# Peptides against a protein of PDB entry 4ASU, part 65

Target 1, 270 residues: chain A of PDB entry 4ASU
Amino acid sequence: ATLKDITRRLKSIKNIQKITKSMKMVAAAKYARAERELKPARVYGVGSLALYEKADIKTPEDKKKHLIIGVSSDRGLCGAIHSSVAKQMKSEAANLAAAGKEVKIIGVGDKIRSILHRTHSDQFLVTFKEVGRRPPTFGDASVIALELLNSGYEFDEGSIIFNRFRSVISYKTEEKPIFSLDTISSAESMSIYDDIDADVLRNYQEYSLANIIYYSLKESTTSEQSARMTAMDNASKNASEMIDKLTLTFNRTRQAVITKELIEIISGAA
Target 2, 83 residues: chain B of PDB entry 4ASU
Amino acid sequence: FTFASPTQVFFNSANVRQVDVPTQTGAFGILAAHVPTLQVLRPGLVVVHAEDGTTSKYFVSSGSVTVNADSSVQLLAEEAVTL

## One batch from the design tools (peptide; aimed at target 1 D140 V143, target 2 E78)

Design b2_p24_3_s4 (made by RFdiffusion4, then SolubleMPNN; from b2_p24_3, 13 letters changed)
Fold by OpenDDE base, seed 5:
Structure b2_p24_3_s4 (fold): chain B 270 residues (1-270), chain C 83 residues (1-83), chain A 24 residues (1-24)
Amino acid sequence: as target 1 above (270 residues)
Amino acid sequence: as target 2 above (83 residues)
Amino acid sequence: AREEREREARAALAALAAALAAAR
């Protein structure tokens, strides 16, 4: 490699390092906000899931329609965030198919579609885009819930798959159940709940779905920003190490050029 | 008893004496031994009676309330403010 | 081991550079 080639490569890597450092800072700011907003959202979302955990709602085996909601975002450069969700979606879809279930998929964020489009295109009902530019709101979750309910897909049971935030260095891909209105209304375990009007139950289920989606979006966002911060830190460190190595190579190559020029001068071969 | 909005937590697994909630069918009081029920909130006043005798008032916009067989209650409002 | 880690780091940076270029 010529001195010119090494210099060009050094300049390129230094520019990448500047970008990765900048992205780290942006991710850190978004993470700090997301973590703060996740605290109440977790209480709210876990509170909404409490019914399903306590009622032990079972879908009859003859019921075959299953909905998978994969929660992620449109934004890359966040390590394994999207691939972890997509991997679990694939595993769940395969298990359900092996059990003779029909599987449909909703993608929250374009990255889910980008990973699954070739293998699962026919299973996708809808993909929500424009996820992850701004922090998700309850209004955003309500729009997703409404679109799901209006999709015309009469699912019996479903799964919402998202990354739960554990710490700045750890997330876990998790699954939570979702149930159709029909499955809830027909569940024997719901018989202990007195005098539930059908309109009340419908409205309750709409809130429940929006609540769970909102919770999943908040967990996903916090996990994503944390993972992005870590990924950008690692990229910045890797860039630094490469800069150091190329700088050593540059210095050695420069000395070799100088030595060659001196030999040419001394030998009169110039 | 859990009472939260998407953005704020008012009670998290707290013990309370009574919670008065505004529902579409009317207002009702949730006591520790209330029968399991599901309701949707209408805009109105929530009154929380703590075991210490403290009474707190909140305005809620919409949402849900769940009373479970284990006497756990989840009051989940879309918007809520302390009064 | 060190050279392999260097190759992996180079591949990761190249992938990052390509992804950053594609996002423009």
Scores: peptide ipSAE 0.029, ipTM 0.841, DockQ to the pose 0.011
OpenDDE base, seeds 1, 2, 3, 4: peptide ipSAE 0.027, 0.025, 0.025, 0.026; ipTM 0.851, 0.853, 0.847, 0.852; seeds 1, 2 fail the geometry check

Design b2_p24_4 (made by RFdiffusion4)
Pose (drawn by RFdiffusion4):
Structure b2_p24_4 (pose): chain A 181 residues (1-270 with 5 gaps), chain B 83 residues (1-83), chain P 24 residues (1-24)
Amino acid sequence: ATLKDITRRLKSIKNIQKITKSMKMVAAAKYARAERELKPARVYGVGLIIGVSSDRGLCGAIHSSVAIIGVGDKIRSILTFKEVGRRPPTFGDASVIALELSIIFNRFRSVISYKTEYSLANIIYYSLKESTTSEQSARMTAMDNASKNASEMIDKLTLTFNRTRQAVITKELIEIISGAA
Amino acid sequence: as target 2 above (83 residues)
Amino acid sequence: AEEEEELKEASEEYNEKIEEIAAE
């Protein structure tokens, strides 16, 4: 309730809002990179339960939608392949998955809507390239919604700060008048 | 005729005369009228004879060549670089 | 760098195994 507590809380939630907004544009830039590389990947990969995701969260209902194997550390987190999503998926990654050894992944449509031999590694590569494009755009909206929630929180606390600031001024003033009187 | 690596796409549904291809057994030159077959590649060169008579030379490390029941061929390699 | 070398080696091993299977 003190001004010091409110000033500290404002700076705390402003830090979250700046970070979440900073990841909206990052997901927007990484998604643009992912879609640019999805066009040649779609024309490349055309011709047992495999779940495709990533280690990196904060992407909304992507890991929860997909429901030994299992690529993406967040899919084993419910009940294995680790270290994906930090860097774009290469064909070598899809090859290692095929080397250690009917498939579920998120297919890219747009920014809003989604759906859940040598040839076998090409399907894994097709899923990896589709997945990260889906993971990044969904994260673009997840951090956009978080930036909106943190901004609404700042507005509510600013109104509290103005009430408390007025209440402190009047209290100090009463203590002066009474001390005089 | 479709030729692509994971990195870049060279030909998208040609419309081409013939394509020389490295295969595990020697080499195969795939003409416009070729039997439906499924083959796996080896380290070798790919020569693309363009419809206007010109030539295109690439290199292939490994992959697969697929010629369907119709006049359609899809050649894909892990890496293809010039030169 | 080390990770890229491991991936190159793993891809070569996988290609060799595919060649062995195709020879059968």

Design b2_p24_4_s1 (made by RFdiffusion4, then SolubleMPNN; from b2_p24_4, 11 letters changed)
Fold by OpenDDE base, seed 5:
Structure b2_p24_4_s1 (fold): chain B 270 residues (1-270), chain C 83 residues (1-83), chain A 24 residues (1-24)
Amino acid sequence: as target 1 above (270 residues)
Amino acid sequence: as target 2 above (83 residues)
Amino acid sequence: MERERKLKEAQEKLREKIAEEAAK
C-alpha cells in the first residue's frame, strides 16, 4: 500500500472513531436518564403483574389464539438487543404452533419487523414505528394498548417479550403474560375476587395492559441504551487499535521509502 | 401496600393500617384482611394511614387498585401528587 | 461469540452508513 493509501484509510477510521465516540456519549446520557426513570416504572409494572402472578390465571387448552408482542425499537447499533427479542419470539411462536395454537405477532419498533419479515410476515398484525427516538411515555404505552384492544383480534392469551435491564453490562430477554378480558373474567382463580362489574373489569384491563407495555418499554429502552453505549465503546476501541496498527505501518513504509531514496542518491552520486 | 405512578413511587410493599381510595363505584377504605377486589380509580383523594398513626394525603387522576387474598394491595395511579 | 459477531455486524453497518453519507 502506498503512503497515500494508508493515509486515506487512517483518515477514514479516525472519522469513524469520532462518530462512535459521539454516539457513545449520547447513549450514555440516554442510559442515565432511562435507568433513573426505570426505577419507578419497574415498581409500577411489577405491581400491574402482581394480579396475574397471584391469581395464577390459566388459559384453557382449547383456546388457540395467542398474541406475541415483541418490544424493541427502530434504532440499530445496540448489539444483540433486537435479535435477542426476535430469537425468543421465534422460539415461542414455534412452540405455540407445535402445540396447535394460532399465533399473531405485534412488533413494537421497526427492527422486529425487519428481522422477522421474511419468516413471519403473515403472522404480523401491526408494527409500531417511531420507537426509540424519545423516551417512552405512559401515553405511548396507552396508545399501543388502545390499538391492540381495538384491533379486533380476539386473542385468548399473549406474551410480551422484552429485554429486562439487569446492569450496564447485562440484560435478559424475558416473557410476561398478557390475558384477554374474557380469559380474566372466566378464570376460576378469579372467583375469590368479589363480583366485579364488567365495565370496571374492562377499564382495569385497559390500565393493566398499558401498565405492562409501559414497563416493558422502559426495561427495553434502558437495556438498549446500555447495550448501545457498550457497542459504541467497543467500536471506538477497535478503531483506536486499527489506527495504531496503521500508524506503525505508515511509519515503516515511510522509512523504507526514505531509505530507498537515499540509496538512489548515493548510488547516483557514485 | 404498593402505591406508585409511572414516574414516582410513594409506597413499596409497605405495611399500612388503612388506605382510603376514590373509585368509580365510590370511595372505600382498605383495611387489613379486606376482601379481594379490583377497582378503577377516579380523580380524587387517597389517604394513607400508616401503622405509626401518620396520615398522608395524595391526589390521583386515574388508575387501578387491586386487593389480593394475601392482603397485598397495588394502587397504581396514572398521575399522583403529594398534598 | 454471538455477541461479538453481532458487534462486528453493527460495526460493518455503521461503516457502510458512514460511507454512504460521505458519498452524498
Scores: peptide ipSAE 0.006, ipTM 0.824, DockQ to the pose 0.013
OpenDDE base, seeds 1, 2, 3, 4: peptide ipSAE 0.000, 0.000, 0.000, 0.022; ipTM 0.806, 0.817, 0.818, 0.857; seeds 1, 4 fail the geometry check

Design b2_p24_4_s2 (made by RFdiffusion4, then SolubleMPNN; from b2_p24_4, 14 letters changed)
Fold by OpenDDE base, seed 5:
Structure b2_p24_4_s2 (fold): chain B 270 residues (1-270), chain C 83 residues (1-83), chain A 24 residues (1-24)
Amino acid sequence: as target 1 above (270 residues)
Amino acid sequence: as target 2 above (83 residues)
Amino acid sequence: SEREKELAEKKAELLAKLAELAAA
């Protein structure tokens, strides 16, 4: 490689390193906010799921329609955040199909669609875009919930798949159940709940869906920002190592060129 | 007893004496042995009576309340403020 | 802007290459 080539490459990598460092800082700021906002969101979301855990809602085997909601975002450069969710979605879809279930998919965030469009395009009901530019709000979750309920797909049960935040260095892809109004209404375990008006139950279910979506978004966002910080840090380190290597190569090449030029001058061959 | 909004936690798995909630079907008090129920909140006042005799008041906009068979209660408001 | 997308893609590609080079 010529000195010019090495110099050009060095400049390019240095620029990349600057960008990755900047992105790390941005991700750090977003992470700090996300973590703070996750604390109440987790209590809120876990509280919403308590009914399903306590009531032990079972879906009859003859029910065939299953909905998978994958929660991610539109933004890349965050390690395995998107692929982890997509992998779990694929696994769940395959398992359900093997069990004779019909599977439909909702993607929250464009990256889910980007990964799954080739293999699962026919199963997608809707993809929500513009996720990840700003912190998710309960309003955002409500919009998603409403769109789902109005989609016309009468699922019996479903699952929401998202990355749960554990720590700055760890997240886990998790699945939580979602149930249709009909499934809840017909569940034998719900008989202990006194005289629930149908309208009340419907409204309750709408809140429950919005609640779990909101919770999943907050977990996902926190996990994503943390993963992005790590990814950008790793990229910066890799860039640094490459810069060091290329700098050594540059110095060696430069010395060789100088030596050659000197020899040519001394020998009169130039 | 858990009482939270999306942005704030007021009670997390706490023991309380009574919680008064505003529901669409009417306001009712949740006591320790209350029958399991699901309700939707209407805008109004939530009053939490602690075991120590203290009373806290909150205004909620909307949401849900769940009373489970194990006496656990989840009050989840879309918006809530301390009064 | 389309240009921002292109820059983002190039950046992603470069980062991917950097990751590959680091794994090698």
Scores: peptide ipSAE 0.023, ipTM 0.835, DockQ to the pose 0.014
OpenDDE base, seeds 1, 2, 3, 4: peptide ipSAE 0.028, 0.008, 0.018, 0.013; ipTM 0.828, 0.818, 0.823, 0.817; seed 1 fails the geometry check

Design b2_p24_4_s3 (made by RFdiffusion4, then SolubleMPNN; from b2_p24_4, 13 letters changed)
Fold by OpenDDE base, seed 1:
Structure b2_p24_4_s3 (fold): chain B 270 residues (1-270), chain C 83 residues (1-83), chain A 24 residues (1-24)
Amino acid sequence: as target 1 above (270 residues)
Amino acid sequence: as target 2 above (83 residues)
Amino acid sequence: SAEEEAKKKAQEELRKLIAEAAAQ
């Protein structure tokens, strides 16, 4: 490579490094906010799941309609955040199909659809777009819950799949159950709960779904921002290493050119 | 006893004497060993009676309350403010 | 334009750097 080519490449990589550093700072700010907002959201969401854990709600095996909700966002450059959710969705869908169940999919965030559209297009009920530009609100979760309940798909049970935040360097893709009103109302384990009015139970289930969706969105957002921050940091380091290598190459090439010119002068070939 | 909104936690696995909640069917008091139940909140006052005799009041908009067989209670309000 | 091509190339290089970082 000529000195000019090396110089051009150096300039390009230095510009990339500036971009990745800037993106890291933006991701860090968003992560800090997301982590703060996740604390109460986790208590709230885990509280909503407590009934299902304690009541041990079971779906009869003859019930075949299963809903999978995958939670991520529209935004890339965050490592394996989207692919992890999609991978687990694929695995779950395959297992359910093998068990003779009917599977439908809801994608929260455009990236889920982008990954799964070719293989699972027929299973998609709806994809929610415009996720990840702003922090998710309870209102956003309520909209998703309402659209799900009004979709006309009468599922028996389902799964919500999302990345749970562990730390700035760790997340885990997890699944939480969702149940239909009919499944909850017919569950034997619910018999210990006092006379529950049907309207009360319906409203309760609507809140429960919204709560779980909200929780999943907050976990997903925090995981995504932390992963993006890490990805941008790693990219910045990789750029730095490449700059160092190219700088060494430049210096060696420059010395070679100088040496050649000196030889030409001494030999009288100039 | 857990009492939270999406944005704030008021109680997290705390021991309380009594919680008065506003439900669609009416206000009721949750005491120790209350029978398991599910209710939906209406806008109104929540009153938490602590074991030390202190009382705290909150206004809630909507949400749910769960009383489990193990005496755990989850009060989840969409919006809640301290009064 | 040469500038647009340079931007596309830079974006591709960025994606590559990120992918390499994710693989480590």
Scores: peptide ipSAE 0.032, ipTM 0.857, DockQ to the pose 0.013
OpenDDE base, seeds 2, 3, 4, 5: peptide ipSAE 0.026, 0.027, 0.030, 0.026; ipTM 0.838, 0.844, 0.848, 0.851

Design b2_p24_4_s4 (made by RFdiffusion4, then SolubleMPNN; from b2_p24_4, 12 letters changed)
Fold by OpenDDE base, seed 5:
Structure b2_p24_4_s4 (fold): chain B 270 residues (1-270), chain C 83 residues (1-83), chain A 24 residues (1-24)
Amino acid sequence: as target 1 above (270 residues)
Amino acid sequence: as target 2 above (83 residues)
Amino acid sequence: SEREERLRRAREELLEKLAEEAAR
């Protein structure tokens, strides 16, 4: 490689390093906010899931329609955030299909569709785009919930798959149940609850769905920003190492050129 | 007793004496060992009576309330403020 | 939707109450 080629490469990597450092700072700021906002959101979301855990709602085996909701975002450069969700979705879809169930998929964030389009295109009902530019709000979750309920797909049960935040260096892909109104209404375990008006139960279920979606979005966002911060830090470090290596190569090449020129001068062969 | 909005937690697994909630079917008081029920909130006042005799008032916009068989209560409001 | 309208009204009422409390 010529000195010119090495210099050009050095300049390029230095520019990349500047970009990755900047992105790290942006991700760090977003992470700090997301973590703060996750605290109440987790209490809220876990509270909404408490009924399903305590009531032990079971779907009859003869019911075959299953909905999988994968939660991620539109933005890349966040390590294995999207692939982890997609992997879990694939595994769940395969297991359900093997059990003779019909599986439909909803993607929250365009990255889910991008990963699963080739293998699962026929199973996709809808993909929600424009996720991840702004922190998710309860309003956003409500819109998603409403669209799901109005989609016309009469699922019996479902799974929402998302990355739960553990720490700045750790997340875990988790699955939470989603139940249809019919499944809840017909569940034997619900008999202990006082005579619930059908309209009340419908409204309750709408809130529950919105609550769970909101919770999943907040967990996903916090996990994503943390992962992005780590990814950008790693990229910046890798760039630094490459700069050091190229600088050494540059110095060696420069010395070789000088030596060659000196030999040519001394030998009179120039 | 858990009382939260998406953005704020007011009570987290707390022991309370009584919670008065505004529901679409009417306001009702949740006492210890209340029968399991599901309700949806209407805009109105939530009144929390603590075991120490302290009373706190909140305004809620909408949401849900769950009373479970184990006497746990989840009051989840879309929007809530301390009054 | 009727639900959206109820939510809107509830938010407006909440905002009014917040304003009243801030004015005390």
Scores: peptide ipSAE 0.032, ipTM 0.879, DockQ to the pose 0.044
OpenDDE base, seeds 1, 2, 3, 4: peptide ipSAE 0.029, 0.011, 0.028, 0.033; ipTM 0.863, 0.820, 0.886, 0.884; seed 4 fails the geometry check

Design b2_p24_5 (made by RFdiffusion4)
Pose (drawn by RFdiffusion4):
Order: sequence, then structure tokens, then C-alpha cells
Structure b2_p24_5 (pose): chain A 181 residues (1-270 with 5 gaps), chain B 83 residues (1-83), chain P 24 residues (1-24)
Amino acid sequence: ATLKDITRRLKSIKNIQKITKSMKMVAAAKYARAERELKPARVYGVGLIIGVSSDRGLCGAIHSSVAIIGVGDKIRSILTFKEVGRRPPTFGDASVIALELSIIFNRFRSVISYKTEYSLANIIYYSLKESTTSEQSARMTAMDNASKNASEMIDKLTLTFNRTRQAVITKELIEIISGAA
Amino acid sequence: as target 2 above (83 residues)
Amino acid sequence: TEEELEEASEEYNEKLEERAEELS
């Protein structure tokens, strides 16, 4: 309730809002990189339960929608392949998955809407390239919604800060008048 | 005729005369009228004879060539670089 | 990490070539 507590809390939530907004544009830039590389990947991959995701969270209902194997550390987290989503998926990554050894992944449509031999590794590559394009755009909206929630929280606290600031001024003034009187 | 690597796409549904292809057993030159077959590649060159008579030379490390019941061929390699 | 992936890809291609020879 003290001004010091409110000023500390404002700076704390502002830091979160700046970071979440900073990841909105990052997901927007990485999504643009992912879609640019999805066009040649879709024309390349055309011709057992495999779950495709990533280690990196903060992407909304992507890991929860997909419901030994299992690519993406967050899919094993419910009940394996680790270290994906930090860097774009290469064909070599899809090859290692095939080397260690009917498939579930998120297919890219737009920024809002989604759906849940040598040839076998091409399907894994197709899923990896589709998944990261899906993972990034969903993160773009997840951090956009978080930036909105943190901004609404700052507005509520600013009104509290103005009430407390007024209340401190009047209190100090009363202590002066009474001390005089 | 479709020729693509994971990185870039060279031909998208040609419309081409013939394509020389490296295969595990020697080499195969795929004409417009070729039997439906499924083949796996080896380290070798790919020569693309364009419809206007010109030539295109690329290199292939590995992959697969697929010629369907119709006049359609899809050639895909892990890596294809010039030169 | 990149070198390990290149080596793993070479091993995978070699295993596929061996299987294709056996089947031929």
C-alpha cells in the first residue's frame, strides 16, 4: 500500500510488459523466416505415434494440443528428442531422428488458425518445418495477449498510485496544521 | 519434373525433355516416356536437358527419383550445389 | 554439434545404401 511498494510493483510489471512485447516482434520475425523456408519444404516432402513440438514454451495451446519417440522436450513433460525450437530445424536433425529408429504435428495455415527408407526422414523433415512455423506464430499471439494483460495491470496500479499519492499529501498536511494549531 | 533439395527448389513441375540421373546401378536418363519406377540415388551429376535444347548441370550426393504412372517425375536430393 | 550431425547423416546414408544393396 505504500508508494514505495507501488513504485516497485509498477517497475516490476513494466519489465514483464516490455519483455513480452519484445517477444511479439521476435516471434513475428522468426515466423517470417519460417514461412520463407516452408515453401521449398512443402514441395520437397510429399511422398507408431510421433509427437512433434519443441523445448521452448510460451507459445500458447500448441504443446497441449498434441495428444523412444517424441520430438520436443515439452511433449514428454506430460507423462526422447531434446534441444529443438531454439534454432530452426535442419534436415540433419530430421535425419538423426530417423537414425535412432502415424505422425502428429501442427500444420501452418495462417497467423490465427491451425490444425492438429529415405522417404521416412522426409516426413519427419516436413513435420519439423511445419511445426516451428506453427510454434512461432502461436507465440506471436501468446505474448501479444500477455502484453495486453500486463498493460491492463499497469493501468489498475497507476490508479492506486494516484490515490496513494493524494492520500500521503493530505496526511502530511494535516500533521502540519494540527502541529501548528 | 520436380527437382528440389531441403534448401532450394530448382525445377517445379516441368515441362522438360530429359534428365540424366545417378542411380545406385550406374545411371539412368529419364525421357518423357519412361516406365514407372522408384529409384535411389548415388553421388553423381544431374544433367537437365531443357525443352529449348539448352543444358543445366548440377551435382547430387544422395536422394530419390520417382517416376509415376503418368508422365511425371520428382527428383529430390539431400544437397545440390553448383559447381 | 554441427560436426556430429554431419557424421550422423553420413552414417544414416551408408546404412540405407547397404540395405539397398542387400535387397538388390

Design b2_p24_5_s1 (made by RFdiffusion4, then SolubleMPNN; from b2_p24_5, 18 letters changed)
Fold by OpenDDE base, seed 1:
Structure b2_p24_5_s1 (fold): chain B 270 residues (1-270), chain C 83 residues (1-83), chain A 24 residues (1-24)
Amino acid sequence: as target 1 above (270 residues)
Amino acid sequence: as target 2 above (83 residues)
Amino acid sequence: MEEEKRRKREELLARLAAAQAAAA
């Protein structure tokens, strides 16, 4: 490579490094906010799941309709955040299909659709786009919950799949159950609860769904920002290493050129 | 007893004497060993009676309340403010 | 011609010395 070629490459990589460093800082700021907002959201969301855990709600095996909600975002450059959710969705869908269940999919965020569209297009009910530009709100979750309830797909049970935040360096793709109103109302374990009006139970279920969706969005967002920060840091480090290598190559090449020119001057060939 | 909104936690697995909640079917007091129930909140006043005799008041917009068989309570409001 | 060669040699030697000092 000529000195000019090396210089051009160096300039390009330095520009990439500048961009990745800037993106890291932006991701770090968003992560810090997301983590703060996740604390109450986790208490809130886990509180909503407490009924299902304590009542041990079970769906009869003869029930065939299963809904999978995958939670992610529209934004890339965050490592395996999207692929991890999609992978688990695929696995779950395949297992349920093998068990003779009917599976429908809801995607929260366009990236899930992008990954699964070719293989699972027929199972998709809806994809929610414009996710991840702004922190998710309870209003956003309520919209998703409402759309689900009004979709006309009368599922018996479902799964919400999302990345749970563990730490700045760790997330885990997890699944939480969602149940239909009919499944909850017919569950034997619910017999211990006092006679609940059907309208009350319906409204309760609407809140429960919105709460769980909100929780999943907050976990997903925090995980995503953390992963993006890490990805940008890694990209910046890789760029730095390449800059160092190219700088060494440049210096060696320059020395070789100077040596050649000196020989030509001494020999009189020039 | 857990009382939270999406953005704020007021009580997290706390022991309280009584919680008065505004529900769509009417206001009721949640005491120790209350029967399991599910209710939906209406806009109104929540009153938490602590074991030490202190009383805290909150305004809630909407949400749900769950009383479980194990006497655990989840009060989940869409919006809540301390009064 | 010889003076120009001498000047070029001195310039190149100076550049080489600077490059070696930077690598050290």
Scores: peptide ipSAE 0.010, ipTM 0.806, DockQ to the pose 0.004
OpenDDE base, seeds 2, 3, 4, 5: peptide ipSAE 0.006, 0.009, 0.000, 0.008; ipTM 0.810, 0.820, 0.808, 0.820

Design b2_p24_5_s2 (made by RFdiffusion4, then SolubleMPNN; from b2_p24_5, 14 letters changed)
Fold by OpenDDE base, seed 5:
Structure b2_p24_5_s2 (fold): chain B 270 residues (1-270), chain C 83 residues (1-83), chain A 24 residues (1-24)
Amino acid sequence: as target 1 above (270 residues)
Amino acid sequence: as target 2 above (83 residues)
Amino acid sequence: MEKEKEELRKKLLELLAKRAEEEA
């Protein structure tokens, strides 16, 4: 490689390093906010799931329609965040299909569709785009919940798959159940609950769905920002190492050129 | 007893004496060993009576309340403010 | 009860507005 080629490459990598450092700082700020906002959101979301845990709601085996909601975002450069969700979605879809269930998929964030488009295009009901630019709000979750409920797909049971935040260096892809109104209303375990008006139960379920979606979005966002921060840090370090290596190569090449020129001068071949 | 909004936690697995909630079917008081029920909140006043005799008041916009057989209660409001 | 509800609603809106101003 000529000195010019090495110099050009050095300049390019230095620019990448600047970008990755900047992105790291942005991700760090977003992570700090997301973590703060996750604390109450987790209490809220876990509270919504408490009924399903305590009531042990079961879907009858004769019910065949299953909905999978994958939660991620539109934004890349966050390590395995999207692929982890997609992997679990694929596994769950395959297991359900093998059990004779009908599977439909909803993607929250365009990255889910991007990963699953070729293999699962026919199973997609809807993909929600414009996720991840701004922190998710309860309003956003409510819109998603409403659109799902109005989709016309009469699922019996569902699962929401998202990355749960553990720490700045750790997340885990998890699955939480979603039940249709009919499944809840017909569940034998719900008999211990006082006679609930059908309209009340419907409204309750709408809130429950919105609550769970909101919770999943907050967990996903926190996990994503943390992963992005780590990814950008790693990219910045890798760029630094490459700069050092190229700088050494540049210096060696420069010395070789000078030595060659000196030899030519001394030998009179000039 | 858990009482939270999406953005704020007021009570987290706390022991309380009584919680008065505004529901669409009417306001009711949740006491110890209340029968399991599900209700939807209407905009109104929530009153929490602590075991120490302290009373706290909140305004909620909408949401849900769950009373479980194990006496656990989840009050989840879309919006809530301390009064 | 309706008047009290309206007053509480107004208070909530005021508090929400104040919070929005503080966050902004």
Scores: peptide ipSAE 0.016, ipTM 0.828, DockQ to the pose 0.030
OpenDDE base, seeds 1, 2, 3, 4: peptide ipSAE 0.011, 0.007, 0.000, 0.011; ipTM 0.814, 0.807, 0.811, 0.818; seed 4 fails the geometry check

